# Ledger of designs, part 105: peptides against a protein of PDB entry 4AID

Target 1, 242 residues: chain A of PDB entry 4AID
Amino acid sequence: FDIKRKTIEWGGKTLVLETGRIARQADGAVLATMGETVVLATAVFAKSQKPGQDFFPLTVNYQEKTFAAGKIPGGFFKREGRPSEKETLVSRLIDRPIRPLFVKGFKNEVQVVVTVLQHDLENDPDILGMVAASAALCLSGAPFMGPIGAARVGWVDGAYVLNPTLDEMKESKMDLVVAGTADAVMMVESEIQELSEEIVLGGVNFAHQQMQAVIDAIIDLAEHAAKEPFAFEPEDTDAIKA

## One batch from the design tools (peptide; made by RFdiffusion4, then SolubleMPNN)

Design b2_p18_5_s4 (from b2_p18_5, 8 letters changed)
Fold by OpenDDE base, seed 2:
Structure b2_p18_5_s4 (fold): chain B 242 residues (1-242), chain A 18 residues (1-18)
Amino acid sequence: as target 1 above (242 residues)
Amino acid sequence: MEKEMLERTEEIRRKAQE
């Protein structure tokens, strides 16, 4: 097995990104760990476009399976077949920042699957899932102009907190999720209690600064483990404007 | 600023574990 691993300290926690051991049949696969929370992200893309495909067919599926080692909060009552509200929300949080980063004109099917394998009840797997999905896409050879980073920012005792624990979030006046590239913020999602716009904007900037270490870690992993880029030439749409 | 915010994050975590 050619196992590649990147480890960084991130907000006082160890983030581990690993590839080459699990899901080797995928185009990209990353096992991501923070604390004792563990997620597997896989990226698979079709090598041809379907006849008559007129839109980009990206599917993102975040899953918290009850068979994950540990307690998954709210996992006790999932009837088979429909994603929970959380799984639907997190699937959208992953989809929103990655969808614009695919090369224009690419209409091959892309499937990103994020599976929670373990949950420590401290580190939410949503941010870890965003990071893992970004890394899996960068390793896949798909025409994806990532990586993205992601961060959660809290506001506790008059200060920003990077990736607050579930217990710290009970005291937080802000739940701010940010995703972006090295150069740009791509997505902001926020729940805020009686905070100024200045504090919120400061939180977005703090998140974008703190995610750079994650972006750099994904780049370093990709330099050592990425597949050859899929040969894709976008149709020259400028020929229709002449 | 960034370093101070990280130091504050670590301080808050330490206090929540005590």
Scores: peptide ipSAE 0.029, ipTM 0.643, DockQ to the pose 0.019
Fold by OpenDDE base, seed 4:
Structure b2_p18_5_s4 (fold): chain B 242 residues (1-242), chain A 18 residues (1-18)
Amino acid sequence: as target 1 above (242 residues)
Amino acid sequence: MEKEMLERTEEIRRKAQE
């Protein structure tokens, strides 16, 4: 097994990104760990476009599997077939920042699957899933202009908290999820309790700063483990305006 | 600023465990 691993300290926790052991049949696959929360992200893309494909067919599926249900609050009753409200929400949180980063004109099918393998009841797998999905895409060779980072920011006792635990979030006046590239914020999702716009904007900036270490970790992993870039020439869309 | 915010995050966590 050619296992590549990157480990960083992130918000007082160890983040581990690993590839080469699991899901080697995918174009990209990353096992991400923070605390005892573990997610597997896989990226698969078609090597050709379907005839008559008019839109970019990106599918993102976040899943908390039944085998992890013994460690996931409320996981015991997941019916096969329909995503839970949480799974639907987190799938959108992953989709939103990555969708704009694919090369324009790329219309090959892309499937990103994030599977929660373990939950520690402290670290929410959503942020970890966003990071893992980004890393899996960067390893895949797909024409993806990532990586993205992601962070959650809380507001507890008049201060920002990076990636608050589930218990810290009960005391937080803010649930702020941010995703972005090294250069730009791509997505903000926020639930706030009577906080000023200044505090929220400060939280976005804090998140974007703190995710740089994650972005750098994904880049370092990709330098050692990425597949060769898929040969894709974007259709010259400038030729239709003549 | 960033380092100070991180240090404050760790201080809040430490206080919540006491």
Scores: peptide ipSAE 0.025, ipTM 0.643, DockQ to the pose 0.019
Fold by OpenDDE base, seed 5:
Structure b2_p18_5_s4 (fold): chain B 242 residues (1-242), chain A 18 residues (1-18)
Amino acid sequence: as target 1 above (242 residues)
Amino acid sequence: MEKEMLERTEEIRRKAQE
């Protein structure tokens, strides 16, 4: 097994990105760990476009499987039932920032699956899932112009908190999720209680600054573990209008 | 700014554990 791992300190917590141990049948697969929360992201893409495909067929599925604490189930991902509201929302949080970063004209099927393997009840797996999905896509060879980073920002006792725990979030006046590239904010989702626009904008900037370490960690992992880029030449859309 | 916010994040966490 060619196992590659990147470890960084991020907001006073250890973030681990690992590839090569599980889900090796995927184009990209990353185990991400923060605290005792563990997620598996897998990216799979079709090597050809389906006949008559008119849109980019990206599917993102986030799932919180009820695994007993401390057991990574070996390989039997039975599809749990209908997605919860949370699973649906987090799937969209992951989809929104990554969808625009695919090369224009790429219409091969892409499936991103994020599975929560362990939850510590402190670190929310959504941010970790966003990071893992980004990393898995960067490893896959798909024509994805990532990585993205992600961060949650709270507002507790008149200060920003990076990736607040579930308990810290009870005291937070802000739940701000930001995703972006090195150069740009791609997505903001926010629930805010009576805060100024200045505080919110400051939170977005703080999140974007803090996610750079994650972006750099994904790049470093990809430099060592990425597959060869899939040979894709976008059809010149100007040639179809002639 | 960034460093101060991180230091504050760590301070808040430390106080919540006390």
Scores: peptide ipSAE 0.032, ipTM 0.670, DockQ to the pose 0.018
Fold by OpenDDE base, seed 3:
Structure b2_p18_5_s4 (fold): chain B 242 residues (1-242), chain A 18 residues (1-18)
Amino acid sequence: as target 1 above (242 residues)
Amino acid sequence: MEKEMLERTEEIRRKAQE
């Protein structure tokens, strides 16, 4: 097995991105670890477009295994087969920043699956899932103009906290999730308690700065482990109008 | 600024563990 691993220190925690051990049948697969939280992201894409496909068919599924979900406060006993509210929300958080980054005109089916394998009850799998999904797409050879990074920012005792623990978040006046490329913020989701716009904007900037190390880590992993880019030539729709 | 914010993040964590 050719296992590639990237390890970085990120907000006083070790982030590990690993490929080559699990889900080798996927186009891209990344095992991501932060603390004792572990997620598996897989990316699969169709090598052809379906006849008559008019939209980009991206599906993102975030899933917490029942044994992990049973330890999470508010983890509803998932009736087998329906995503929880959390899984639906996190699936959207992953979808939102990645969807615009596919090459225009690409309409092959893409499936991203993020599975929580372990949860430490400190590190939320959502941020880790976003990072892992980005990495899996970059490894896949899909025409994805990533990577994205992601970060959560809290506000505790009058300062920003990068990727606060679930316990630190109880004291946080801000839950700010940011995703972006090296060059741009692609998504912001925020819950804020009585903070100035200046503090919030500062949090977005802080998140975008701090995610650069993650972006660089994904690039380094991809340089060593990515599949050959899928040969996709967008139909020059402008040439058909001339 | 970035380094100072990271140092503050680490300081907050240290204080929460004490």
Scores: peptide ipSAE 0.030, ipTM 0.679, DockQ to the pose 0.019

Design b2_p18_6_s1 (from b2_p18_6, 9 letters changed)
Fold by OpenDDE base, seed 2:
Structure b2_p18_6_s1 (fold): chain B 242 residues (1-242), chain A 18 residues (1-18)
Amino acid sequence: as target 1 above (242 residues)
Amino acid sequence: MELQEKLEEIRRKAAEKR
């Protein structure tokens, strides 16, 4: 097995991105770990467009499997067949920042699947899932103009906290999730209690600064483990420069 | 370094390793 691993310290926690061990049948596959929370992201894309395909067919599926549910809060008896509210929300959080980063005119089917394998009850799998999905796409050879980074920002005792634990979040006046590229913020989701716009904007900037280390870690992993880029040329009719 | 330049560098380094 050609296993590649990147490890960084991020917000006082060890982030590990690993590829080459699991899901080798995918175009990209990343095992991501933060603390004792573990996710598997896989990216698969079709090598041709379906006849008559008029839109970009991207599907993102975040899943908290029952084997991890012994450590997931509220892991009692989900009937097989519908995503939970959390799984639906996190699937959208991953979809929103990645969707606009595909090359215009690419209409091949793309499926991103993020599976929670372990939860430590401290580190939320959503941020880790966003990072892992970004890394899996960058490794896949798909015409994806990532990586994205992601961060959660809390406001505890008058300071910004990067990726607060579930216990620290009980004292936080802010739940701010940001995703972006090296150069731009792509998505903001926020729940805020009695904070000024200045503190919120400062939180977005803090998140974007702190995610650069993750973006650089994905780049370093991709330099070592990415597949050959899929040969895709957009039809000449709308080449406005990236 | 712009996102495009980073992606081109990743692609180049991935090709040079094969």
Scores: peptide ipSAE 0.015, ipTM 0.539, DockQ to the pose 0.513
Fold by OpenDDE base, seed 3:
Structure b2_p18_6_s1 (fold): chain B 242 residues (1-242), chain A 18 residues (1-18)
Amino acid sequence: as target 1 above (242 residues)
Amino acid sequence: MELQEKLEEIRRKAAEKR
């Protein structure tokens, strides 16, 4: 097995990105670990466009499997076959920053699946799922102009906290999720209690700064493990208007 | 060509077509 692994220290926790052990039939597959929370991201893309495809068919599916339900709060109450509210929300959090980063004119079907394999009840798998999805896409050879990083920022005791634990989040006056490239913020989602705009903007900047180490880790993993880029030339739709 | 150079070349080709 050609297993590639990148390990970084990130917010006082070890982030591990691994490829080559599982889901080798996917175009990209990453096993990501932070604490004892473990996610598998897989990226698969069609090698041709469907006839008459007029939109970019990206599907993102975040799922917390029932076999992990003994470690997932509320996991025992999940009806098999429908996404929970959390799974629906996190699927959108992953979709939002990645969708704009595909090469314009690429309309091949893309499926990103993030599966929570283990939850430690401390580290939320949503941020880890965003990072893993980004890494899986970068490994896939799809015309994805990532990586993205992601971070959660809390405000606890008058300071920013990178990826607060579920217990620290109870004392946090901010739940700020940011995703971006090296150069740009792509998505912000925030729940804020009585904080100034200055503190919130500072939180976005803090998140974007702190995610650079994750972006660099994905790049390093991709340099060693990415598939050859898919030969995609967008049809010059401007040459048909001349 | 390293992955970064390939990504930069894709970015450049996408910018030259604008």
Scores: peptide ipSAE 0.013, ipTM 0.494, DockQ to the pose 0.068
Fold by OpenDDE base, seed 5:
Structure b2_p18_6_s1 (fold): chain B 242 residues (1-242), chain A 18 residues (1-18)
Amino acid sequence: as target 1 above (242 residues)
Amino acid sequence: MELQEKLEEIRRKAAEKR
């Protein structure tokens, strides 16, 4: 097994990104851990476009499955059952920042699946799932112009808190989820209680600064573990309008 | 270097190490 791992300290917690142990049949697969929360992200893409495909067929599926302690599934997760509200929301949180980062004209089917394998009841798997999905896409060889980083920002006792625990979030006046590249913020989702725009904008900037370490960790993992880029030449869509 | 070129270079370097 060619197992590659990147470990960083991030917001006072250890973030681990691992590839090569499980889901090896995926184009990209990353096991991500923060505290005792564990997620598996898999990225799979079709090597050809379907006849008559007119839009980019990206599907993102986040799922919280209760696995028995010590069972890590080695395969593709087919969704069993209907999504919860949380699973639907987190699937959109992952989709929103990654969708714009595919090469224009790429219309091959892409499936990103994030599966929660373990939850510590402190670290929410949504942020970890965003990071893992980004990493899995960067490893896949798909024409994805990531990585993205992600961060949650709280506002507790008049300060920003990076990736607050579920208990710290009860005291937080802000639930701010940010995703971005090294150069740009791609997505903001926020629930805010009576905070100034200045504090919120400061929170977005704080998140974007703090996610750089994650972006760099994904890049370092990709330099060691990424597949060859998929040979894709976008059709010149300007030649069809002349 | 555009983000695309940087990522293509990263992936190329990752493949050359295999």
Scores: peptide ipSAE 0.013, ipTM 0.522, DockQ to the pose 0.757
Fold by OpenDDE base, seed 1:
Structure b2_p18_6_s1 (fold): chain B 242 residues (1-242), chain A 18 residues (1-18)
Amino acid sequence: as target 1 above (242 residues)
Amino acid sequence: MELQEKLEEIRRKAAEKR
């Protein structure tokens, strides 16, 4: 196995991004770990467009499968077949920032699957899933103009906290999820209790600064493990107006 | 600019911020 691994310290926790051990049949596959929370992201894309495909067919699916069910809060046998509310929300949190970063005119089918393999009850797999999905796309050779980073920001004892634990979040006046590129914020989702707009905007800026180390880690992993870029030329829609 | 050159340029711009 040609296993490539990147490890960084991030918000006082060890983040590990690994490729080459599992899901090698995918275009990109990343095993991501933070604390004892573990996710597998896979990216697969079609090498041709379907006849009559009018829209970009991106599907993102976040799943908390039975392999983690002994460590997931709430322990109820999820009846196989319907995403939970959390799985639906996190699938959207991953989809929103990545969808606009595909090359314009690319209409080949893309499937991103994030599977929670382990949960430590401290580190939420959503942020880790966003990071892993970004990394898997950057490794895939798909025409994806990432990476994205992601971060959760809390407000605890009058300070910003990067990726607060589930226990720190009980005392947090903010649940702010941010995703972005090295240059831009792409997505903000926030639940806020009695905080000023200034504190929230400061939290977005803090998240964007803190995610740069993750973006850099994904780039470093991609330099050593990315597939050859898929040969795609966007139809020059400006050449049809002459 | 081919897609490869655009991806490389984005990776380079991201690396130049280190």
Scores: peptide ipSAE 0.015, ipTM 0.497, DockQ to the pose 0.100

Design b2_p18_6_s2 (from b2_p18_6, 10 letters changed)
Fold by OpenDDE base, seed 4:
Structure b2_p18_6_s2 (fold): chain B 242 residues (1-242), chain A 18 residues (1-18)
Amino acid sequence: as target 1 above (242 residues)
Amino acid sequence: DELLEKLIEIQKKAAEKR
């Protein structure tokens, strides 16, 4: 097996991005690890557009499987067949920043699936899932203008904390999730307790700075393991409405 | 949405100063 791996130190934790071991039938597949939290992201795209397809058919599914339930808080009570509230929210957190980055006029079906394989009870798999999904898309050959990075920012003891643990989050006055490219913030989601707009804006800038190391790690992995870009030329009719 | 628009405006103003 040709296994490619990138390892970085990120927020005082080891982030590992690996490809080539699992889900080799996908267009892109990344096993991401932070602490003992492990996620598998897969990206699959159709090689043709369906007749009469008028919108971009992107589907993002974040899922925490029952085999990981012994390591996931509340995992024992998952209803089969419907996403949990968490799975629905995290699927949207992944969808929001990636959807605008596909080449205009691309209407082939794209499916991103993020599966939580292990949870350490310290590192939330949502941020790791966002990073893994970005990496899987960059490896796939899909016309995706990524990578995106992602970060969670807390505010603990009057300071910004990158990707706070679940225990540090109990003391945090901010839950700020940011996703973006190297150049731009694409998504912000925030829950804030009595903080100034200045602290929140500073938190977004902090997140965007801290995610650059992840973006660079995805680029380095893609240089070593990406598939050839899918030959896609947008029809002129979708280009002329800018 | 409003926070993201403010951030995009701040980023544009910061890029115009570089």
Scores: peptide ipSAE 0.021, ipTM 0.623, DockQ to the pose 0.028
Fold by OpenDDE base, seed 2:
Structure b2_p18_6_s2 (fold): chain B 242 residues (1-242), chain A 18 residues (1-18)
Amino acid sequence: as target 1 above (242 residues)
Amino acid sequence: DELLEKLIEIQKKAAEKR
């Protein structure tokens, strides 16, 4: 097995990105760990476009499987067959920043699946899932102009906190999720309690600065483990304006 | 969405100053 691993310290926690051990049938697959929270991200893309495909068919599916439910808050008795509200929300949090980064004109089917394998009750799998999905896409050879990083920012005792624990979040006046590239913020989702716009904007800047270490870690992993880029030429859309 | 639009505007204004 050719196992590649990147390890960084991030917000006082060890982040591990690993490929080559699990899900080798996917185009990209990353096992990501922070604390004792563990997620598997897989990226699969079709090598041809379906006849009559008019839109980009990206599907993102975040899943908390029942075998992890003994460590997932509220994981008792998922009825088979519908995503939970959390799974739907996190699937959207992953979809929103990655969808714009695919090369224009690419209409091959893409499936990103993030599966929570373990939860430590401290580190939320959502941020880890965003990072793992980004890494899996960068390894896949799909025409994806990533990586994205992601971060959660809290406001505790008058300071920004990177990826607060579930217990620290009870004292936080802010739940700010940010995703972006090295150069740009792509997505913001925020719940705030009586904070100034200046503090919230400062929180986004803090998140974008702190996610650079994750972006660099994904790039380093991709340099050592990415597949050859899929040969795709974007349609020249400037020829339709003449 | 509104916060992201404000940030994109701030980032554009910061990039135009570089």
Scores: peptide ipSAE 0.018, ipTM 0.598, DockQ to the pose 0.027
Fold by OpenDDE base, seed 1:
Structure b2_p18_6_s2 (fold): chain B 242 residues (1-242), chain A 18 residues (1-18)
Amino acid sequence: as target 1 above (242 residues)
Amino acid sequence: DELLEKLIEIQKKAAEKR
């Protein structure tokens, strides 16, 4: 097994990104761990465009599997075959920041699947899933202009908290999820309680600063484990107008 | 998202000043 691993300390927690052990049939696959929460992200892309494909066919599926149900809140009540509200929401949180980062004109099918394998009841698998999906895409060879980082920011006792635990979130006046590149914020989702716009904007800046260590960790992993870039030249749509 | 649009506008204005 050619196993590559990156480990960083992030917000007082150990983040581990691993590739090469499982899901080796995918274009990219990352096992990500924070505390005892564990996710598997896989990225698969078609090597050709389907005839008549007119849009970019990206699908993102976040899933909490039944084998992890004894370690995941609500795992006993999963009706087979329909995403939960959480699974639907987190799939969108992953989709939104990554979709704009594909090379313009790329219309090959891309599938990202994030599977929760374990939950520690402290670290939410959503942020970890966003990071793992970013890493899996960067390893895949797909024409993806990532990485993205992600962070959750709380506001507890008059301070920003990076990736608050589920217990710290009960005392938080803010649930702010941010995703972005090294240079730009790509997505914000926020639930706020009686906070100024200045505090919320400061939270976005805090998130963007704190995610740089994750972006750098994905780059370092990709330098050692990425596949060769898929040769994709966008059709020069400006050359057809001359 | 109105907050994201505002952030994008702030980022554009910051990039134009560099």
Scores: peptide ipSAE 0.020, ipTM 0.616, DockQ to the pose 0.027
Fold by OpenDDE base, seed 5:
Structure b2_p18_6_s2 (fold): chain B 242 residues (1-242), chain A 18 residues (1-18)
Amino acid sequence: as target 1 above (242 residues)
Amino acid sequence: DELLEKLIEIQKKAAEKR
């Protein structure tokens, strides 16, 4: 197996991005680990557009399945139950920042699946899932203008905290999830308790600065493990308005 | 609108530092 791995220290935790061990049938597949939380992201895209496809058919599915302790299910998605509220929300959190980064005119079906394989009860799989999905897309050869990074920011004891633990989040006056490219914030989602707009904006800036290390890690992984870019010529959308 | 304008300003300042 040609296994590629990138490891960085991020917010005082080890982030590992790995490809080439599992889900090799996908266009891109990344195992991401932070602490003892482990997610698998897979990206699959159709190599042709469906006849009459008029919109970009991106689907994102985030799943938190309880697996028996210590067994990665060997590639069998057990029948999808109805998504939980959390799974639906996190699927949308991943979708929002990645959707606008596909090349204009690309209307081939794209499926991103994020599966939580292990949860340490400290590190939330949502941020890790966003990072893994970004990495899987960058490896896939799809016409995706990523990577995105993601970060959660807390406000604990009058300071910003990068990716607070679930226990630290109980004392946090802010749950701020940010996703963005190297140059742009693409998504903000926030729950705040009586904080000034200045603190919240400072949190967005803090998140965007802290996610650069993740973006750079995805780029480095992609340089070593990305598939050849899918040959796609954007339709000249200016020629159809005459 | 004002929050988005401030976010765009933060993004510009972040891009100028690279």
Scores: peptide ipSAE 0.019, ipTM 0.635, DockQ to the pose 0.034

